# Peptides against a protein of PDB entry 3PBP: the designs that were tried, part 161

Target 1, 203 residues: chain A of PDB entry 3PBP
Amino acid sequence: LNEKDLNLILNKSLVMYESLDSTTDVIVKRNVIKQLQFVSKLHENWNSRFGKVDIQKEYRLAKVQGPFTINPFPGELYDYTATNIATILIDNGQNEIVCVSFDDGSLILLFKDLEMSMSWDVDNYVYNNSLVLIERVKLQREIKSLITLPEQLGKLYVISDNIIQQVNFMSWASTLSKCINESDLNPLAGLKFESKLEDIATI
Target 2, 203 residues: chain A of PDB entry 3PBP as posed
Amino acid sequence: LNEKDLNLILNKSLVMYESLDSTTDVIVKRNVIKQLQFVSKLHENWNSRFGKVDIQKEYRLAKVQGPFTINPFPGELYDYTATNIATILIDNGQNEIVCVSFDDGSLILLFKDLEMSMSWDVDNYVYNNSLVLIERVKLQREIKSLITLPEQLGKLYVISDNIIQQVNFMSWASTLSKSINESDLNPLAGLKFESKLEDIATI

## One batch from the design tools (peptide; made by RFdiffusion4, then SolubleMPNN)

Design b2_p28_3_s3 (from b2_p28_3, 14 letters changed)
Fold by OpenDDE base, seed 3:
Structure b2_p28_3_s3 (fold): chain B 203 residues (1-203), chain A 28 residues (1-28)
Amino acid sequence: as target 1 above (203 residues)
Amino acid sequence: SDLEKVKKQLETKKKVGKFFLERWKKKL
């Protein structure tokens, strides 16, 4: 964590706070406020010399938010079990794709369109927990592991029984990154969301 | 400001999410 990252987290928390209105659930309001308070205190306690943030004990009670939902959930995967999860960066601006593997050998690529707060007060807190389906990739292999390399944007390595494969989504993820960063969705129209699969090595 | 940039990005991400959802609705 650096000062730039901390500023980004603070700004995200501020935007979430500003989004609160009279229609927002009271539990959501409390969590967003606590999130902002926490991040604000982290920012105040930032030690730029040592790259450290002192966290007060009171804020250690925060939990990661509960389960995610996938929308739409692929009907063909209803009877299958998720096996692995990975997050892949698509640019240096912290835009990312979430990937989930299933025991049928499928991968789903997911977009996080909403920001989440931590859970501060309520067990099983759920808000903005949806992930949006982009693409399904069928490998037809038992997926043992998913590997990402921070220096390799938009690439996922899939380890199966006898092969390592690379999934490359930069064909569409570069455009998606540009759309987000420039706040222009026009380039998404007509874009094919088809990842490239390549064999890297036999095991 | 940095805050305005973040706000704009978050709003764009919401729109991207809607784009994908509508894309699927049209295919079903």
Scores: peptide ipSAE 0.615, ipTM 0.939, DockQ to the pose 0.885
Fold by OpenDDE base, seed 5:
Structure b2_p28_3_s3 (fold): chain B 203 residues (1-203), chain A 28 residues (1-28)
Amino acid sequence: as target 1 above (203 residues)
Amino acid sequence: SDLEKVKKQLETKKKVGKFFLERWKKKL
């Protein structure tokens, strides 16, 4: 975590707070306010010299939200079990793709279209927990693990059996990144969301 | 401002989500 990342988190939390209105559920309001309070305190206590933040004990009681919803969920995967999850950065602005593997050897690439807060003092808190399906990649192998390298944007390494494969989705993710950063969706029209699969090593 | 930029990006992400959903509706 650096100052830029902290500022981004703060700004996201502020936007979430500003999105609250009279129609917002009371539980959501409470949760978003707690999130903003936490992030604001982090920002106030930021020590840039040491890259440290002093966190009060009261704010350490946050959990990740419950299960995500995938939309649309591929009907072919209905009877299969998710095995691994990974998050892959597609640019230096913290735009990311979520990847989930299944026990049929499928990999799905997902987009987070909504900002999610942590869950604060509420069991089964669910808000903005949707993920949107981009692509399904069929590896037809037992996926043991998913590995990402921070310096390698839009790349996922899949370990199955004795093979390491690279999934490279920068063919479309570069355009997606540009669309988000420039607030223009026109370049997405007609784009093929097809990742490149390559064998990297035998282990 | 940085805040306005973030706000715009988040709104764009919502639109991107809708784009993908509509893409699937056309294919399914």
Scores: peptide ipSAE 0.615, ipTM 0.940, DockQ to the pose 0.885
Fold by OpenDDE base, seed 1:
Structure b2_p28_3_s3 (fold): chain B 203 residues (1-203), chain A 28 residues (1-28)
Amino acid sequence: as target 1 above (203 residues)
Amino acid sequence: SDLEKVKKQLETKKKVGKFFLERWKKKL
C-alpha cells in the first residue's frame, strides 16, 4: 500500500458515502460510513516513511464480503467448483480483471463494475458483490494454481499438472483500460474479447 | 479534482458492466 493507493481507496469510499440517500438501506449506510471512517483514519495516520499505519483494534473486525455473484454465470459451470481466484492488473491505475478457475478446466474473466466495501457490523454483509462475465477460456486441464506478475499487465499464468500456460488478455484489456480512464466506451464496440493462450513451459 | 476523477471512473465502470451484460443478452 502506498499513498496513491490510499488516496484512491479514500476517494472511492467518499464516492460511496456521497451516493447514500434516503432510499439506501440502513445496514448499507452504516457499513459505508464505517468504511469511510476507517479509511479516513487510515489516511490520517499514514506514515509515508515507514509505510505503516496504526489501526485501532476495533477496525480490524472488518471482514471481506462474500459470497460474490457472477452475471451471467455460465450454465455449463453450474455443477463445477471454483478452485482458484486471481486479480490481474490491466494498467497502472489499478484497473483489474478478476479470474476464477473451475475444476472443469475453465477460466472465467470477470469485471468489477461496482466497488465493494468491507463488511463491518453484519455477518454476511452483501452489497455491490456482482461481477460481470467478460470471457470464458476452456483449458480442459486440471488447474492447480493461478499466478500473476505485477509487472506483467493483463497476463495470467496457469499451472496445471504438466504445463504452465500464459493467458494474455491485453488485446482487449488495453482498450478496456483506456475506456475506463478516459470515460469513453466507444472503443469497446466491435472489440473481440478473446484472450491469447500460450504454452510457456512443460513440467 | 481527484475525487471527481474517481467518481467519473466509477460511473464509467458501471456503464462498462452494463455494456458486457447487454453484449451477453445479444449472444444468448
Scores: peptide ipSAE 0.615, ipTM 0.940, DockQ to the pose 0.890
Fold by OpenDDE base, seed 4:
Structure b2_p28_3_s3 (fold): chain B 203 residues (1-203), chain A 28 residues (1-28)
Amino acid sequence: as target 1 above (203 residues)
Amino acid sequence: SDLEKVKKQLETKKKVGKFFLERWKKKL
């Protein structure tokens, strides 16, 4: 975390705050306001020299939100359980893909189209918890772990019982990154969202 | 401003989400 990251988080929190209106649920308003207050204090108390902030105890009670929703949820996965989750950077900014594995050996690649706040005072807080399905990759293996390397954009390593496989989705993720950064979705039209699977090592 | 850039990016992400949702509707 650096000053640039803090500025981005602050700006995101400000945008969320500005999105509040008279129709917004009171619980949502409270959480968004607390989120903004926390981030504002975080930014205010940032020591760039040491990469540290003084966080007041009251803000340390924040929790991660409850379960996510996946849209659409693949019908074939209704009877299966999610086993691992990973976040993969697709550029040097903060654009990312979420990957979830299931006990059937499937991977789903997901897009976060909405910003999420933390839960502050309310248990089971749920707001903007949806993820959008991009691709399903069927490995047909028992997935033990998902590994990402920060220096390797758009790559996911899947560890199974006897093999390490690489899922490379930069074929489409580079275009997606560009679309987000340039605010132009035209290049997404006709794009194939098909990741490349490659065996890396036997273990 | 930086804030305006972030706003634009967030709005773009929402549109990307809609793009993917519509893509699935066409495939189903």
Scores: peptide ipSAE 0.615, ipTM 0.940, DockQ to the pose 0.869

Design b2_p28_3_s4 (from b2_p28_3, 13 letters changed)
Fold by OpenDDE base, seed 4:
Structure b2_p28_3_s4 (fold): chain B 203 residues (1-203), chain A 28 residues (1-28)
Amino acid sequence: as target 1 above (203 residues)
Amino acid sequence: SELEEVKAKLETKKKVGQFFLERWEKEK
């Protein structure tokens, strides 16, 4: 965690706080306020003992561990169970894709269009758990695990019983990253959201 | 400001989400 990352987390927390109004659920208000207080304190004491806490990591973990909704949910997957989840960075600005695997061998690549807050004193607290479908990849294999490498942007490694496969989605994710960072969606028009699948190793 | 940049990014992400939803509707 560096100062830039901390500032980003603080600003996100501020935006969430500013979105609170009289219609906001009490539990949501409490959670957002606690998060803002914590992050603000951390920011004020950055050079103190709090600087040893990897808030960025904790923030990411909190976002991924809770229940979420997927829209649209592929009808074919209603009969199957999610088996693994992973978050893949697509740039150095904390833009990321969420991947979920299913027991039919399908992967879905998902976009977080809303910001989630960290969970605090409420068990299974989820706020803004929206995920939007980008792509479905049918591997037709039993997926044992999903692996990501922080130094490899837009790459997901899928481990099955006998093979390691790489899913590379930088063909579209680089454009997506640019669109987000520049606040311009024009480059998304006509873009094909098709990831490249490659066999890396046999087991 | 950094805050305004974050706000802009968050709004853009919402629009990106809508873009994907609309894409799926067009494919039906």
Scores: peptide ipSAE 0.624, ipTM 0.932, DockQ to the pose 0.856
Fold by OpenDDE base, seed 3:
Structure b2_p28_3_s4 (fold): chain B 203 residues (1-203), chain A 28 residues (1-28)
Amino acid sequence: as target 1 above (203 residues)
Amino acid sequence: SELEEVKAKLETKKKVGQFFLERWEKEK
């Protein structure tokens, strides 16, 4: 975590806070406020150059938000179980794609269209857990693991029993990244969202 | 401001999400 990343997290938390109004659910309000307080404290401590901030207590109260909602969820996958999850960076900023594998050998590439938050003090808190389907890739093999390399943008390595395959989606992800960063969706029109699959190694 | 930039980015992400949803609707 660097200062730039922390500032971004703070700004995101501020935006979430500013989105609160009189109609917002009390649980949502509480959660957003607690997150903002946590991030703000972290930011203050970062600026003050005061040594190791004991954030352990606050983090103990924070839980991973879930479950996520995938839209549309492929009907064929309702009978299958998610096996792996990975986050793939598509630029040097913070734009990312989420990938989930299933025990049928399917990969789904997902876009986080809403800002997600941690769960605070509330069991099973769910807010802004939206994931939008970009692409489904059918590998038809048992997926053991998903690996990403930080230096390789828009690439996912899929490890199966006897093969490592690379899923490369930079053909569309580069355009997507540009659209997000420039706030212009025009380049998405007519874009083909098909990843390239390549065998990397036999194992 | 940095805050405004973040707001713009978040709004764009929402629109991108909508774009993908609409794409799936058209493909049906």
Scores: peptide ipSAE 0.627, ipTM 0.933, DockQ to the pose 0.888
Fold by OpenDDE base, seed 5:
Structure b2_p28_3_s4 (fold): chain B 203 residues (1-203), chain A 28 residues (1-28)
Amino acid sequence: as target 1 above (203 residues)
Amino acid sequence: SELEEVKAKLETKKKVGQFFLERWEKEK
């Protein structure tokens, strides 16, 4: 984490906090408040010069909120098992796509439309865990690993038994990034969400 | 402010999510 990242997390947590109202579930309220407290403490104790944060021991045990909900979940994948997950940055503003692979050789690209938090109070706390389906890519291979390179935006490397393949989704992800950053969805209209698959190397 | 920008971005993300959901509904 850097200072910019921490500020972003803080602001996100503040927005979540501000979204609380009288209709919000008590458990949700408590969790969001604890999240904000944690992030605020991180921010307070941030030493930008040394890249260090003094975190209270109690907060280190908090878990990331899950499980995720995928919408829609492809019916064809109902009987298959997820094998790998990766997060791919699509810009320098921390917009990202989540990728999940399945044992049928399918890869799904997902969008996080809700901000997620850690669980602080209740085991298996779930609130904002939404992932929305963008695209399904059928590789028809056993996917062993998903690799991303920080310097390569919108690219995912899929490793199977005999081949490394690149999935490049910048054709649509660049537009998506722009839409998010500019708060304008108009460019999404008519956009094809089709990634490019390329063989990189034989193993 | 940075906060307002983040708020706007998060709201946009929600709308983007809805966009994708609606896209799938139309394809049914």
Scores: peptide ipSAE 0.630, ipTM 0.933, DockQ to the pose 0.893
Fold by OpenDDE base, seed 2:
Structure b2_p28_3_s4 (fold): chain B 203 residues (1-203), chain A 28 residues (1-28)
Amino acid sequence: as target 1 above (203 residues)
Amino acid sequence: SELEEVKAKLETKKKVGQFFLERWEKEK
């Protein structure tokens, strides 16, 4: 983490806090508040010169959030099992796409449309685990692993038994990134969300 | 402000999500 990242996390936590109202579930409120408190303390105690912070004990109590929901979930995939997951950066501003592979050889590209919080003092806490389907790519191969390279935006490498394939979705992801960063969705209209699949190497 | 920018971005993400959902509904 750097100071910029910490500031971003703080601001996200603030926004989540501000979204709370009288109708918000008490467990959600508690989690959001605890996260904000933790992050704010981290921010206050951040030493950018040395990259040090006083980490509070609350961090040890925090867990990764529960399962995600995918909407829409492709009906054809109901009978298959997810095998791999990867997160692919589409810009330097931490906009990202989530990819999940299935044992039928399908890839789904997903968008996180909601911010998530850590689970604080509650097992199996679930809040804002929303993933929205962008594209399904059918490889029809047994997918062994998904690899991403930080320096290669919008590219996913799929490793199968005998081949490495690249999924390149920058054709649409660059526009998506711009839309998010500029808060303007107009360029998405009419955009085709079709990734380019390319064989990189045989193995 | 930085906070307002983050708010705008988060709101935009929500709208992007809706965009994709609507796209799928149209394809049905």
Scores: peptide ipSAE 0.628, ipTM 0.932, DockQ to the pose 0.879

Design b2_p28_4_s1 (from b2_p28_4, 11 letters changed)
Fold by OpenDDE base, seed 2:
Order: sequence, then C-alpha cells, then structure tokens
Structure b2_p28_4_s1 (fold): chain B 203 residues (1-203), chain A 28 residues (1-28)
Amino acid sequence: as target 1 above (203 residues)
Amino acid sequence: APYNKNQEKTIKYKIGQFLVKKRLEEEK
C-alpha cells in the first residue's frame, strides 16, 4: 500500500460509514465501522512515520501563489504551529472553506474573502491570500490528519490519536453559499457559525 | 492588512468584513 491507495481506501470507508442508517443491518454496520477504524489507524501511522502533513492539493496550489493572512488571527494560537490544511467544498460551484489545524488541537475554519490580495513593500510586490476566521473549534487532541470527501459538502473528518471525528458546518455553510451565489448579505444576519462535532469511530 | 481595490465591492469581500466584525465582537 502506498499513500495514495491508503487515502482511497480511507475515503471509501468514510463514504460507507456515512451511508449507514437505522435500517442498516447490524452486521454490516459493525463491519463498516471496523474497517474504518482499521484504515484510520493505518493512515495515522503512515503519516507519523513519514512526517507528512496532510495538505490537500487545492491548498498547495494556492500556496504556490503566495502567503496567506488570517484575519482576525486568534491570539491564543500565536505561539502554536499549523499542522494540517484542508479545503472543503460547500457547494457544487467553487465556494469552499479552508481549515487549518494547530498543534494545540484547534481547528480554524476560514473564508476566502478575496481571490488575491496585494501588499507593497519598499522593494517587494507580494501576493497575499486573504483568509477570514469564521470559527474556531477546540478539539484538544493531537490532530494527525484532515480528510475531505468531494461528495460530502461541508464535512471535514479529523483523525486524532484514538478517534476520528466529523466536523459538519453545513448549518451555516449552506447559508453562506447562498449569500455568495445570490450576492445577498441579508441571510447572514442572525446566523450562528457553530459547527457540529461528532465522534465517528474510535481508532 | 491585505488589500485589493478591485474586489472591495465584491460579495465575498463584504462577507469577509461582516465576519471579521462579528468575530471581533465575540472576543470582547
């Protein structure tokens, strides 16, 4: 197994898990959960062994274009280091949320409010990506990996030492998507930016 | 602070400004 194959298996396992409902056979549920646990553990071990940061391709492309700024940057995270980055689609267009994890166990959900920002230094022209803080989620765990599935909008899977958790932010992301697509800010009024955190499986 | 004059009136920029304001208020 290589990293690519492992990721594929993990993704498939996550999809299978999400397909489970109250009508699903108990044996099937158990098997799917067991598979997910196993694959998640393998994925964690793989990343730890090779010191790889799980950075999604979409973010890598953005990084090549220049640095990014986060506004406002949480003061509590000033002394901590980013560990993982993921991009989550919130609609079938191009609207997305950026997630960054930190070594304190925090996740920050970020909005790209500008395609590209310009900064001028005396001798330097710098391109910056503007990111706006939407929400901070404190997991208080060592985050090993961030996984997203293209068919699952507004969902982020977080792999920690002993657990895989789902962060679901469609409660506010659907409204955000609507605001963007319709060019209307009104639906943001009164909107609560609180994601749902759910334990998926113990590793 | 990041600046892009061409995007100051975009919906995304406006959303961003809204979010910044909201977050700053919550931290107070």
Scores: peptide ipSAE 0.525, ipTM 0.864, DockQ to the pose 0.291
Fold by OpenDDE base, seed 5:
Structure b2_p28_4_s1 (fold): chain B 203 residues (1-203), chain A 28 residues (1-28)
Amino acid sequence: as target 1 above (203 residues)
Amino acid sequence: APYNKNQEKTIKYKIGQFLVKKRLEEEK
């Protein structure tokens, strides 16, 4: 079992969990939850063995596409280290939100306001990949991994030491998507950028 | 780094500017 396979199993388990409803047989529900817990535990153990990727270092490194900048960067996170990154689709048109986790247990949701271009010409190298802060979600947990499911728009699954949580930001992302697709800023007026956090399962 | 001025007119850029302003106001 490699990391890719484990992630696939985890994703499948999450999909199965999300398919549960009030009409689902109690035994089936229990089995799905147990499976999710088991796979999540495996995933945690797997990640702990290979160490954490310091994303902050990556953001500071000049890549072909240039370093990422976050504006505004939350001052409280200045002394903390980024631990995970994920991209979440918000519509079928490939609009997306970037999420970065920190070792203080914070998640930041980010908007790409500039098109990323790879410049192979040193003279025309653009190293300003702008990310705009939308929301900070404070989980106050050690975040082990971020998981997204392609069929679940605007949803992020956060795996921490003892819990799987879902971050759902479709409440504002749907409006954001509309603004992008229709080239209209008006729907953003009065919009609250507050995601919903839900506990899915304990590990 | 050469800032692409053409991107300033894009809807995404405008959205970004809106979000930045909003966040800065909330932090005050």
Scores: peptide ipSAE 0.529, ipTM 0.861, DockQ to the pose 0.270
Fold by OpenDDE base, seed 4:
Structure b2_p28_4_s1 (fold): chain B 203 residues (1-203), chain A 28 residues (1-28)
Amino acid sequence: as target 1 above (203 residues)
Amino acid sequence: APYNKNQEKTIKYKIGQFLVKKRLEEEK
């Protein structure tokens, strides 16, 4: 079992969990939850043993992209360090939200208002990494990993000590997607940018 | 960071400006 396989199993377990509804048999529900708990624990142990490999891949990507600017940057977070990064699709048209976690237990949801460009000219290196703060979610726990599923739009899974949480921001992301795709800002008026946080399972 | 001026008129940029304004209002 390698990291890729473990992630695949975790993703599959999360998909199974999401498929649960009020009509689901109690035994099935219990089994799915237990499986998710088990796999999540394995994932935690794996990250501890191998030095948070998921962070390394994303960290490598962050290094390749160079420093990004966040506007406005929450003043409280100046004293804290980013720990994880994830990109969440909000539609099938490649619109996405960027999420960054911090060691204070905060998640920030970010919008890419400009296309990230890396221009290599013979004498000049120009990069454009602009991110806009949409929402700050304070979890007040150590975030170990961020998981996204391509088939689940606007959903982020946060793995921390003893708990898996789902952050669902489709309440506003659906409108945001519409605004982008239709080139119309009007639907943003009065929109609340508040994500839904739900505890999925204890580890 | 340097930004592309040609993107200032894009819908994404306008959305960004809207979001910044909203966040600043909430901080007051």
Scores: peptide ipSAE 0.532, ipTM 0.863, DockQ to the pose 0.349; fails the geometry check
Fold by OpenDDE base, seed 3:
Structure b2_p28_4_s1 (fold): chain B 203 residues (1-203), chain A 28 residues (1-28)
Amino acid sequence: as target 1 above (203 residues)
Amino acid sequence: APYNKNQEKTIKYKIGQFLVKKRLEEEK
């Protein structure tokens, strides 16, 4: 992540903040505010010659809220604990991918095969959300936070102790979106579900 | 979540089934 990229993210975060209105969901508002705070802090630390970006617990934007039914559930993850959850839009039609991080440093990308609303309200018990495993990405890092920008389709930002990484899955998500929108499974044939991982910034 | 039988006929459900099948085939 260069200074220009950081500025871009900051600007986007500001735009998101400004887009908040009375009709915006409380959780969305909170997330946008937290994201803005996070990016602002990053910007301050970037400009400060001496500032270690201390990603405080306060910047965890997405918390795990379940229960989920993941099919298939990776056997290797049975003994590990989910740490973060994020939802990433893949098109303008509100199709989305769910990402869950684990304390082993893994990310799983999941498809919602049923039309169920995910509730982020702790008081609203949403049970048995059906999720299908698309891809597992092993980062081998302690994942502190997952950040998504609504205007950046198919992109997830993963924050660890020393690095911010971007996971870009539009290579397959664009096709997936097409399949959904056109109600045609044919484009899925031969498709590789491999995301691109890029280092954005060293923290 | 309440089971909705109508959702089994949706494109999303079919995609899900495709993905599950693909994963099972890759594990063999």
Scores: peptide ipSAE 0.548, ipTM 0.853, DockQ to the pose 0.276; fails the geometry check

